Peptides against a protein of PDB entry 4XPM. Designs and how they scored, part 11

Target 1, 160 residues: chain A of PDB entry 4XPM
Amino acid sequence: VMLHSKNVKGFLENTLKPYDLHSVDFKTSSLQSSMIITATNGGILSYATSNNDVPKNSINEINSVNNLKMMSLLIKDKWSEDENDTEEQHSNSCYPVEIDSFKTKIYTYEMEDLHTCVAQIPNSDLLLLFIAEGSFPYGLLVIKIERAMRELTDLFGYKL
Target 2, 67 residues: chain B of PDB entry 4XPM
Amino acid sequence: DIKGTIAFDTHGNVIESTGVGSQRIEDIGDLSKVTLDAEGFAQVQGDSLLVHLYKRNDITLAVYTSA

## One batch from the design tools (peptide; made by RFdiffusion4, then SolubleMPNN)

Design b2_p21_8_s2 (from b2_p21_8, 9 letters changed)
Fold by OpenDDE base, seed 5:
Structure b2_p21_8_s2 (fold): chain B 160 residues (1-160), chain C 67 residues (1-67), chain A 21 residues (1-21)
Amino acid sequence: as target 1 above (160 residues)
Amino acid sequence: as target 2 above (67 residues)
Amino acid sequence: MSKEELKELHEKILKEIEEQV
């Protein structure tokens, strides 16, 4: 079974949901954005955003999309650099993980006042990217993206 | 009786924080170096609070109490 | 705070995380 565009979009929308831990008095905000982008050019293949208060076809909507494009490109570039930097791969901002015998890495990046994390979908030309507010802790963000990738097995090995 | 909590991973990054724990994120550096017993527990006396530690599955929970 | 209580809280936190997105 192949993940179609609509299925991917719906999946990304679901990842926007916040954490609400009742065992402790802790709750996060929703993710600002969730995207699947190309590892080669940082092009956005699919995305979801919590900012739905912008009128369609407005200048603000266009600017919002352009902002996502800019962020995706910047993060892709940083990811590409780190994938070729052994020291960066051993920093506290890099999490080697294994999913169903496939190895990948999760990177956390500070982008202005935002917390971001990105990971290559195993054996693919695709990156999964989460963008959250600064109040969203990195450790939890890493867990979130790891769990999300485990649900994207249909994209494992996807090549452009 | 709990004044706050911090949960953190093996990289020292926060998973959750509450109460006084949110104001003591800098404690993670020292807490991560504490030697735990065979069951994964420890207690550390802070400047004014007692910290209860438990680690399992690469996640450490620190609970701050007054006693 | 007992060890059992601390362990239980740890388990509850992890369970809640695993059950959410």
Scores: peptide ipSAE 0.782, ipTM 0.955, DockQ to the pose 0.892
Fold by OpenDDE base, seed 4:
Structure b2_p21_8_s2 (fold): chain B 160 residues (1-160), chain C 67 residues (1-67), chain A 21 residues (1-21)
Amino acid sequence: as target 1 above (160 residues)
Amino acid sequence: as target 2 above (67 residues)
Amino acid sequence: MSKEELKELHEKILKEIEEQV
C-alpha cells in the first residue's frame, strides 16, 4: 500500500501517542509534534501536533505553525552541520542505524526545554522529526523514531 | 522489593526510570563501566541499595532493591 | 531478586516498548 498525503498525516498523528509501560511504573507524555521536513531547506511537508484544540485559522494556530517552521529550520541547519562534522557524528547524540540495508543516523538535540530527535529517511531528501517535552527520555525517543522510520518504507529513496 | 529502575542504552541515555532510579540518573556513568558476567549480569552495592544489572540487546536494566 | 526475575523484567520492558511504537 502506497503512502498518500492523508496517510502520512495520519501516520504522524499516530506517532504522537505516549508510552505507558505496565511492567514498571513508567509512562511518558505525548509527543508535542511530529514532522516530515525537507533535508535541503527544512520545509515542512507534513506535520502533526498534540495541541490541536485551537480554532482553525486563528492567530494562535498561525503562531503555533510558525513556531514549528522555525524549529524545523533550526534543526535542519544543525543536522546539516553535524552531517559534515566527524566529531559530532561520534558523540553520544548520534546513533548510526541500518534499516533494510540502508544506513542512516539519528540525532538528538536539545531545543530550549524540549527534547528533539531527527533522522534522515533512508536514501531520501526527507527528515523525520520528533519534538517532545523535556521529561521524555532521549534513549526512548531514539527507539521511537527508529521504529517509526521502519514504517515509512514508501518514502525510502524519495528525492525532491 | 524493587525500589526503582533505570534502563539505558549504550550511549548512556535513559530509556526509562522509576522510583529511586529517577533520582539516580547520575549512576549511569558508573553502572555503564561495571563488568558483567558471561550471561550479562552483575550486582553493585550502593548507598543502602543493591543494584542488579542485566544487559541484553544493547539495553542495560538496573534494578534497585533494599537487599 | 534472582537472575531469572531480572531477565524476565528486561524482556517485559522491551516487549512493551515494541508493542507501543
Scores: peptide ipSAE 0.782, ipTM 0.955, DockQ to the pose 0.859
Fold by OpenDDE base, seed 1:
Structure b2_p21_8_s2 (fold): chain B 160 residues (1-160), chain C 67 residues (1-67), chain A 21 residues (1-21)
Amino acid sequence: as target 1 above (160 residues)
Amino acid sequence: as target 2 above (67 residues)
Amino acid sequence: MSKEELKELHEKILKEIEEQV
């Protein structure tokens, strides 16, 4: 069963949920945003944001979307650069992973005061992008995006 | 008598931190270099705290105790 | 803290992480 756009949106919305570890006194904030973007131009195909208090079609919503567009483009550019940089791929900000025999990489990027991570959906022209507050630890963010990608098998191999 | 915790991955990035561990993130650099026993355990004496280490599935847990 | 307690805590953390998201 192939994921439909609405299903993808719902999936991304679910990824916004915070961690609450009761074994230890630790909890995170919700993700600020979760997006699927194109690896080619950073275009947003689907997104979810925790800022749902903004009325639809309002100026604030438009500004928020525009901000996401800007961030996605910037992150895509950084990702593209790193994909062609062996040194960056061996830094602590790059996590090579294998999902169902497909190899991909997870990158962490500091965007102003935000913690972000991005990963190419295996063998696809798509990137999964999480944006979180600075309090969200990178190690956990990486785990989160890896687990999320494992649920996006329908998008594996997707080419534009 | 846990005073805090730090869990971190093989890249030295934090997974979680609590208590005094949240103030000792800088310890990860040294903790990651500690030689673990065959079962994945180690203990490191710090300032006034004892750090208990356990690593499994590429995640190291550091627990800070007074003794 | 015993080794068993430490292992248990580690396992609990992992389990909670896996169960969420």
Scores: peptide ipSAE 0.782, ipTM 0.955, DockQ to the pose 0.848
Fold by OpenDDE base, seed 3:
Structure b2_p21_8_s2 (fold): chain B 160 residues (1-160), chain C 67 residues (1-67), chain A 21 residues (1-21)
Amino acid sequence: as target 1 above (160 residues)
Amino acid sequence: as target 2 above (67 residues)
Amino acid sequence: MSKEELKELHEKILKEIEEQV
């Protein structure tokens, strides 16, 4: 079954949900944004944003369409650079991952005070991108995006 | 008495932190180098706190206690 | 705390992470 754009939107909305660990006194905020973008141009194919307690009417509001476009492009550019840099791929900011025999990489990028995580959907021209507050731990963010990507098998191998 | 926790991955990135653990993220560097026993456990005495370590599935849990 | 308690806590954390989004 093909995952239509409408279904993708709903999926991304679900990824916004925070973690709440009851075994320990720990919980996260919701993701600010969750996006699928093109690896070629950084164009946004689908996105979801949370209504977090962020300052509204700010020129630099992360949930604004303009800011999302800017961030997606910046992250795509950084990702592209790192994909062509062997040393960057061996840094603590890069997680090699294998999903159903497909190899991909998860990158963490600090964007000012925000924590971001991006990964190429296996064998595709698409990137999955999470944007979170700085309080969201990178280790948990990586786990989150890996698990999310495992649910996007319909997009594996997608070419533009 | 548990005073705090830190869970971290093999890259040294935090998965979760609570209590005094949230104030000791810098300990991860040293904790990641601790030799664990065959079952994945270790104890490290720090600055007045005892750190209990357990690693499984590439996730290390550090629990801080007073004793 | 005992090794058993520590292991149990670790397992609980992992389980919670896997059960959530």
Scores: peptide ipSAE 0.782, ipTM 0.955, DockQ to the pose 0.950

Design b2_p21_8_s3 (from b2_p21_8, 9 letters changed)
Fold by OpenDDE base, seed 4:
Structure b2_p21_8_s3 (fold): chain B 160 residues (1-160), chain C 67 residues (1-67), chain A 21 residues (1-21)
Amino acid sequence: as target 1 above (160 residues)
Amino acid sequence: as target 2 above (67 residues)
Amino acid sequence: MSKEELKELHDKILEEIESQP
């Protein structure tokens, strides 16, 4: 199935859903935000947020979007630095993974009180970015983003 | 019988935690060093609780019980 | 707690994680 822009938005919205493990008494909050950004300049191509309780075109919405833009740029910059840092690539915050014979890396970053993780969509100029509350454990966040990337095969190899 | 759980990955990062496990995240450092048997199991006595370990698919589950 | 019970719990957790849409 071809992944169109509107389908990407819907996909990202679905990634916001929390985990609820019934085998144990454990559940997470929803992701705060889910985004696809450019690896080149950190520009947001598509995003979804759980804070959708704000009127459109309001100052609150504008501030929220601006915050996402800022965070996206900061994470992109950190990611770029780490991609050129051997020590960072071998830390517990970096997960090398392979999807359909494509190699990529998942990085976890603490942003103030938020837990974030970012990964380059295989062989592409795009990054997938999850932002969660501090209560969302990093190990599970990594699993979540890996599973999500496996559903974005249409974007593999995408170049700007 | 289960007092809590911790599941963690090969990097020592938490996947889930419940009960007393949520208060013992620092145990991961020691638990990750425990030698598992051929089937991936181990038991460790800690404080007043017994920790049952099982690892498969790069996910380690620690279950805390009173006995 | 038996090994079987522990393994079962592990498998259930993994299954629940993998089953998320």
Scores: peptide ipSAE 0.778, ipTM 0.956, DockQ to the pose 0.807
Fold by OpenDDE base, seed 3:
Structure b2_p21_8_s3 (fold): chain B 160 residues (1-160), chain C 67 residues (1-67), chain A 21 residues (1-21)
Amino acid sequence: as target 1 above (160 residues)
Amino acid sequence: as target 2 above (67 residues)
Amino acid sequence: MSKEELKELHDKILEEIESQP
């Protein structure tokens, strides 16, 4: 079944959920935000945030959205640079992965005090972007985005 | 008697950490270089704690114990 | 701590991570 805009939004909202491991005394915070953006210009096609306490159409909401737009653009730019840099692709911040015979890469980027990771949806013009607090470990963040990517097969090959 | 844990991936990035492990993230550099036995296990004496290592599915778990 | 206990803990962690929807 094809993913519609409302379905994508719901999917992203679901990715916000934290990890709570019962085998050990470890749990994470929720993701700050989860987004699908364009690889071409960093435009946000869909997003979800964990902080929904801000009144709609308030100045704080506008600032929050603007901040997401800025972060999206910055991460897209860094991603684009790294995709054209062989050395960066061999750094420990780059995770080559293969999903159903489709190759993609997961990049981790520290943005101020936030931990982020981004991955191109295989063979598409879209990027999946997770933004988390600095306490969210990168190794787990990478696992999270890889697992999420496997659920977005409907978007594989999507071209703008 | 577990004092803490660190789980990390092949890039040396943390997956989870608890207890004393949370304060010893810097150990990952050395722990990642430890030679594991055929079953994926090793023990390393670190400070006053013993570190038990097990790696499978590209995830290394380090468990810190007092002995 | 035995090898069996260590392996079990590792497997539990992995299982919990994979079980997240």
Scores: peptide ipSAE 0.779, ipTM 0.956, DockQ to the pose 0.816
Fold by OpenDDE base, seed 2:
Structure b2_p21_8_s3 (fold): chain B 160 residues (1-160), chain C 67 residues (1-67), chain A 21 residues (1-21)
Amino acid sequence: as target 1 above (160 residues)
Amino acid sequence: as target 2 above (67 residues)
Amino acid sequence: MSKEELKELHDKILEEIESQP
């Protein structure tokens, strides 16, 4: 199965969907954004946002895109630092995981009032990034991104 | 009889919370240290609520009840 | 609350989380 650009965006759009646990009275908001970025410079390869009501070519659209670019760069920088910091890799904000014999790490980062998590797609130069509201609990966010990565096997080993 | 719930992972991060559990996230620190029986269960008497604990698949569920 | 009820609730939560598309 080949994961084309349009398929990647569709996949990311699906990850925006909220959790609605009917067994208990618990429901999350949708993710604000879901992105695949480069681990090298934080460049956005594909993204999806829950806020799609912004007119094209508007100032608000430009600000929104610029905000995503800024967040992706900041998170990439923090991720890069943590990947070279043994102490940070043993912190409460780091989740070592293994998918199909590939090892990777999930990091949670507070960005202003937003909850974010990022993980390197196994053996690749790509990062998967989720941005959610502060009400989205980190434990569930980590589970969400882990499950999402398991569906991105076509990108495992992708090098720029 | 359920007054609330908290589910949390092995890092102590919340997976879900409801009812009184949403107001007692700070309990996770103590609940994570409770010794579970061979089946993964425990009960802890709180200030005014009884907490029922069950852990499996690295997810701990705490259910708050009045008795 | 019985052990069985607690276990069932735990399993339901886990199932719902894993069932998200």
Scores: peptide ipSAE 0.778, ipTM 0.955, DockQ to the pose 0.806; fails the geometry check
Fold by OpenDDE base, seed 5:
Structure b2_p21_8_s3 (fold): chain B 160 residues (1-160), chain C 67 residues (1-67), chain A 21 residues (1-21)
Amino acid sequence: as target 1 above (160 residues)
Amino acid sequence: as target 2 above (67 residues)
Amino acid sequence: MSKEELKELHDKILEEIESQP
């Protein structure tokens, strides 16, 4: 089944779910946001957020969306810089990974008090972006986004 | 007996932490340098706690105990 | 704790992480 716009939205909503490890007394919060953005200009193609209690068409909703747009652009810019910087690609904030013979990288970025990670969907012009609270560990966030990318094979090779 | 845990990846980033482990994230630097046996195990004495280490699939688990 | 208990705990954590929908 092809991943259409509505399917992508539902997928991103599912990625918001927190971890609850019962083997140890460890629980995370839900992701604040999950997004697919363009690698070219950081434009948001699809997104999901945990806090949907804001009335639609309200000033608060508009501000929330604008904040996401700003964060996506900032992260895209940092990602673009790192993709052209060999030293940054060898830092502990960069995870080279291979999915189905496609190579990509996962980057972790601190955005004020938030923990974020971003990865280029293999061979595509798209980025997958997770935004979490500062309490969400980076190591677990990286695992989460890698697993998510493995489910987005329909977007592999997508060009704008 | 378990006072806390830390799980971390090969980059030294936390995967999970509980109990006293949540207050000892800085230990990862030293724990990552510990030589493991052929089966992936080690024990190291902390300041006041014993740390049990096990690594497999690029994930290291540290368990803090009193003895 | 024993090596076996430690290994089991590690494996359970990994399994729980991988089982997230």
Scores: peptide ipSAE 0.778, ipTM 0.956, DockQ to the pose 0.811

Design b2_p21_8_s4 (from b2_p21_8, 8 letters changed)
Fold by OpenDDE base, seed 2:
Structure b2_p21_8_s4 (fold): chain B 160 residues (1-160), chain C 67 residues (1-67), chain A 21 residues (1-21)
Amino acid sequence: as target 1 above (160 residues)
Amino acid sequence: as target 2 above (67 residues)
Amino acid sequence: MSKEELKSLHDKILEEINSQV
């Protein structure tokens, strides 16, 4: 089954949902943003944001989108550098994972006061990117993006 | 009773933290080095709190109690 | 706190995480 653009958007919107653990008194904020970007130039193919109070076509929306574009590019650049650095791939900020026999890596990056997590969709030219507040634990963010990526099998092997 | 918790992964990154655990994230470094028994359990006595450890599926849970 | 309680809590946390986004 092919994942259409609208379906991808909806998927990303769903990933914004926070964790609320009842076994312990712990809950997170919603993700600030969730994006699928190109690994080649950090171009945003699809995105979702928890900031729903911004009117469409407003200056605030433009600033928000521009900020996302900037962040995606910066994270893509960092990701590209790390993919060419074996030492960085062995740091605690890199999680080698295997999904359905496909190998990929999850990276955590601190950007200003935000916690970010990025992973290449296996064998694809696409990256999945989560941006969260600094209060969102990295360990949980990694789990979140891994679980999310397991639902994107339709994008495995996607080449631009 | 439970005073707090910390769950962390094999990289030492927090998965969740509550109560006193939220104020003791720095404990992860030492807790990750604790030798667990064959079942994945350990106890560490620290200051006025007892830390109960259990690791499974690459997730370590630390529970802080007074006893 | 018993081993059973600790294991139970661990498993519940994991279950909750896996059952959510």
Scores: peptide ipSAE 0.789, ipTM 0.956, DockQ to the pose 0.884
Fold by OpenDDE base, seed 3:
Structure b2_p21_8_s4 (fold): chain B 160 residues (1-160), chain C 67 residues (1-67), chain A 21 residues (1-21)
Amino acid sequence: as target 1 above (160 residues)
Amino acid sequence: as target 2 above (67 residues)
Amino acid sequence: MSKEELKSLHDKILEEINSQV
């Protein structure tokens, strides 16, 4: 099944939904943003954002398209640096994972007060990027992006 | 009986936290070093609370109780 | 709490996480 652009958008929108654990009294906020960007220049191919009902104390509009472009570029640059740094790949901010025999890495980055994680879609020129509130635990964020990538097999091996 | 919980991964990052666990995130450093039994369980007595540990699938759950 | 209860809680958390993505 070929993944069309509108299907990708819908997929990203679905990733925004929060976790609500009923076994324990724990619930997260929705993801602030979910994006697929190019690993080459950080260009946004598709994105989804949630409505931020709670005012932020940030100077910039966090959910603005321009801000998303800036964040995606910054995260791409940091990701590129870490991919060429063996020490960074052994830090607690790097999770090596294997999906369907393809190896990739999940990185967590704190951007101001936001929690972010990014991962290269296996064997592709694309990155999946989640941006969440600072209250969203990194361990859960990593699980979320790993599970999400498992649903993007149509993009595995995608080259620009 | 449960006063709080912390679930954390092998990197020491939080997956979830509730109750007193939310105020004891710093305990993860010590809890991650606790030797578990063959079934993945352990108990650690800390100050006024007992911590029950269970690890499976690279996720450790810590449950805080009074006894 | 018992080992059974602790294991049950752990499994429920994991199941809920996996079912909500």
Scores: peptide ipSAE 0.788, ipTM 0.956, DockQ to the pose 0.850
Fold by OpenDDE base, seed 1:
Structure b2_p21_8_s4 (fold): chain B 160 residues (1-160), chain C 67 residues (1-67), chain A 21 residues (1-21)
Amino acid sequence: as target 1 above (160 residues)
Amino acid sequence: as target 2 above (67 residues)
Amino acid sequence: MSKEELKSLHDKILEEINSQV
């Protein structure tokens, strides 16, 4: 089934769900935001946020969206810099991964009190971006985004 | 009885933590250097707690117990 | 704690992670 824009939004909404590890009684918060952005400009193509209680078209919604736009741009810039920095690619904040014979990298970035991770969708001009609270551990966040990317095969190779 | 847990990846980043493990994230640095046996197990005696280690699928689990 | 218990717990954690989201 082809992944349409409507399906992408729903997919991102589903990624917001927290982990609940009953075996050790460990639970995370929901992701604050989940986005697909362009690798070129950091433009948001689709997004989901856990704060859906904000009335549509309200000033609070506008401010929230503007904040997401700012964060996406900042993360894109940092990602772009790291993609051209061998040292950063070998830090503990970079995870080289392979999905269906495609190679990509997952980066973790601290943004103030937030934990973020970003990864280029394989062979595409798109980035998947998760934003979580500081209590969300990076190791688990990396696993989460890796698993999510495996479900986005329809976007593999997508070029702008 | 289990006093806490830490699971961490090959980069030393936390996957989960509970109990006393949540207060001992700094232990990961040392725990990651512990030599595991052929089956992926090890035990490390701490201050007052025993740490049980098991690694598989690039995930190391540390379980803190009193003995 | 036995090795079997430790391994079991590890596997349970992994299974839970893989089965969620």
Scores: peptide ipSAE 0.789, ipTM 0.956, DockQ to the pose 0.875
Fold by OpenDDE base, seed 5:
Structure b2_p21_8_s4 (fold): chain B 160 residues (1-160), chain C 67 residues (1-67), chain A 21 residues (1-21)
Amino acid sequence: as target 1 above (160 residues)
Amino acid sequence: as target 2 above (67 residues)
Amino acid sequence: MSKEELKSLHDKILEEINSQV
């Protein structure tokens, strides 16, 4: 299925859903936000948020969007630094992965009290970014973004 | 019988935790160094709890019991 | 707790994670 702008938005909305493991007494919150951003500027191309209680076009919505823009830029900057630092790529915060013979990396970053992870969509100028509450375990967050990225093959090789 | 669980990846990051496991995240450092048998199993005696370990597909599960 | 029970629990967790992504 070809991913257009609207399809990408719907995809990101679906990634917000929480985990509920019935084999053990474990449940997560929903992701706070899910985004596709540019690797060059940290600009948001598409996003979804679990905060649906904010009125549209309200000052609170504007503040929320501005906060997402800020976090996106900060994470992009940190990602760019780590991509040029071999030591950071060998830390426990970096997960080298291979999808359909394409190599990429997943990074985990603490943002205040939030847990985030980001990965470059293979051979593209795009990053996939998940933002979760601090209660969301990093190991599970990494699995989530890796599985999600496997569904974005239409964006592999996308150049701005 | 089960008092808690911790599942963690090869980087030592938590995948899930329940019960007493949620209060023993610091155990991952030691548990990750335990030598597993050919089938991927091990048992480690803790302070007052027995820890049952099993690893497959790069995911280690630790189950805490009173036995 | 038996090995079979432990392995079963591990596999169930993995299956649940994979099915919910």
Scores: peptide ipSAE 0.789, ipTM 0.956, DockQ to the pose 0.865

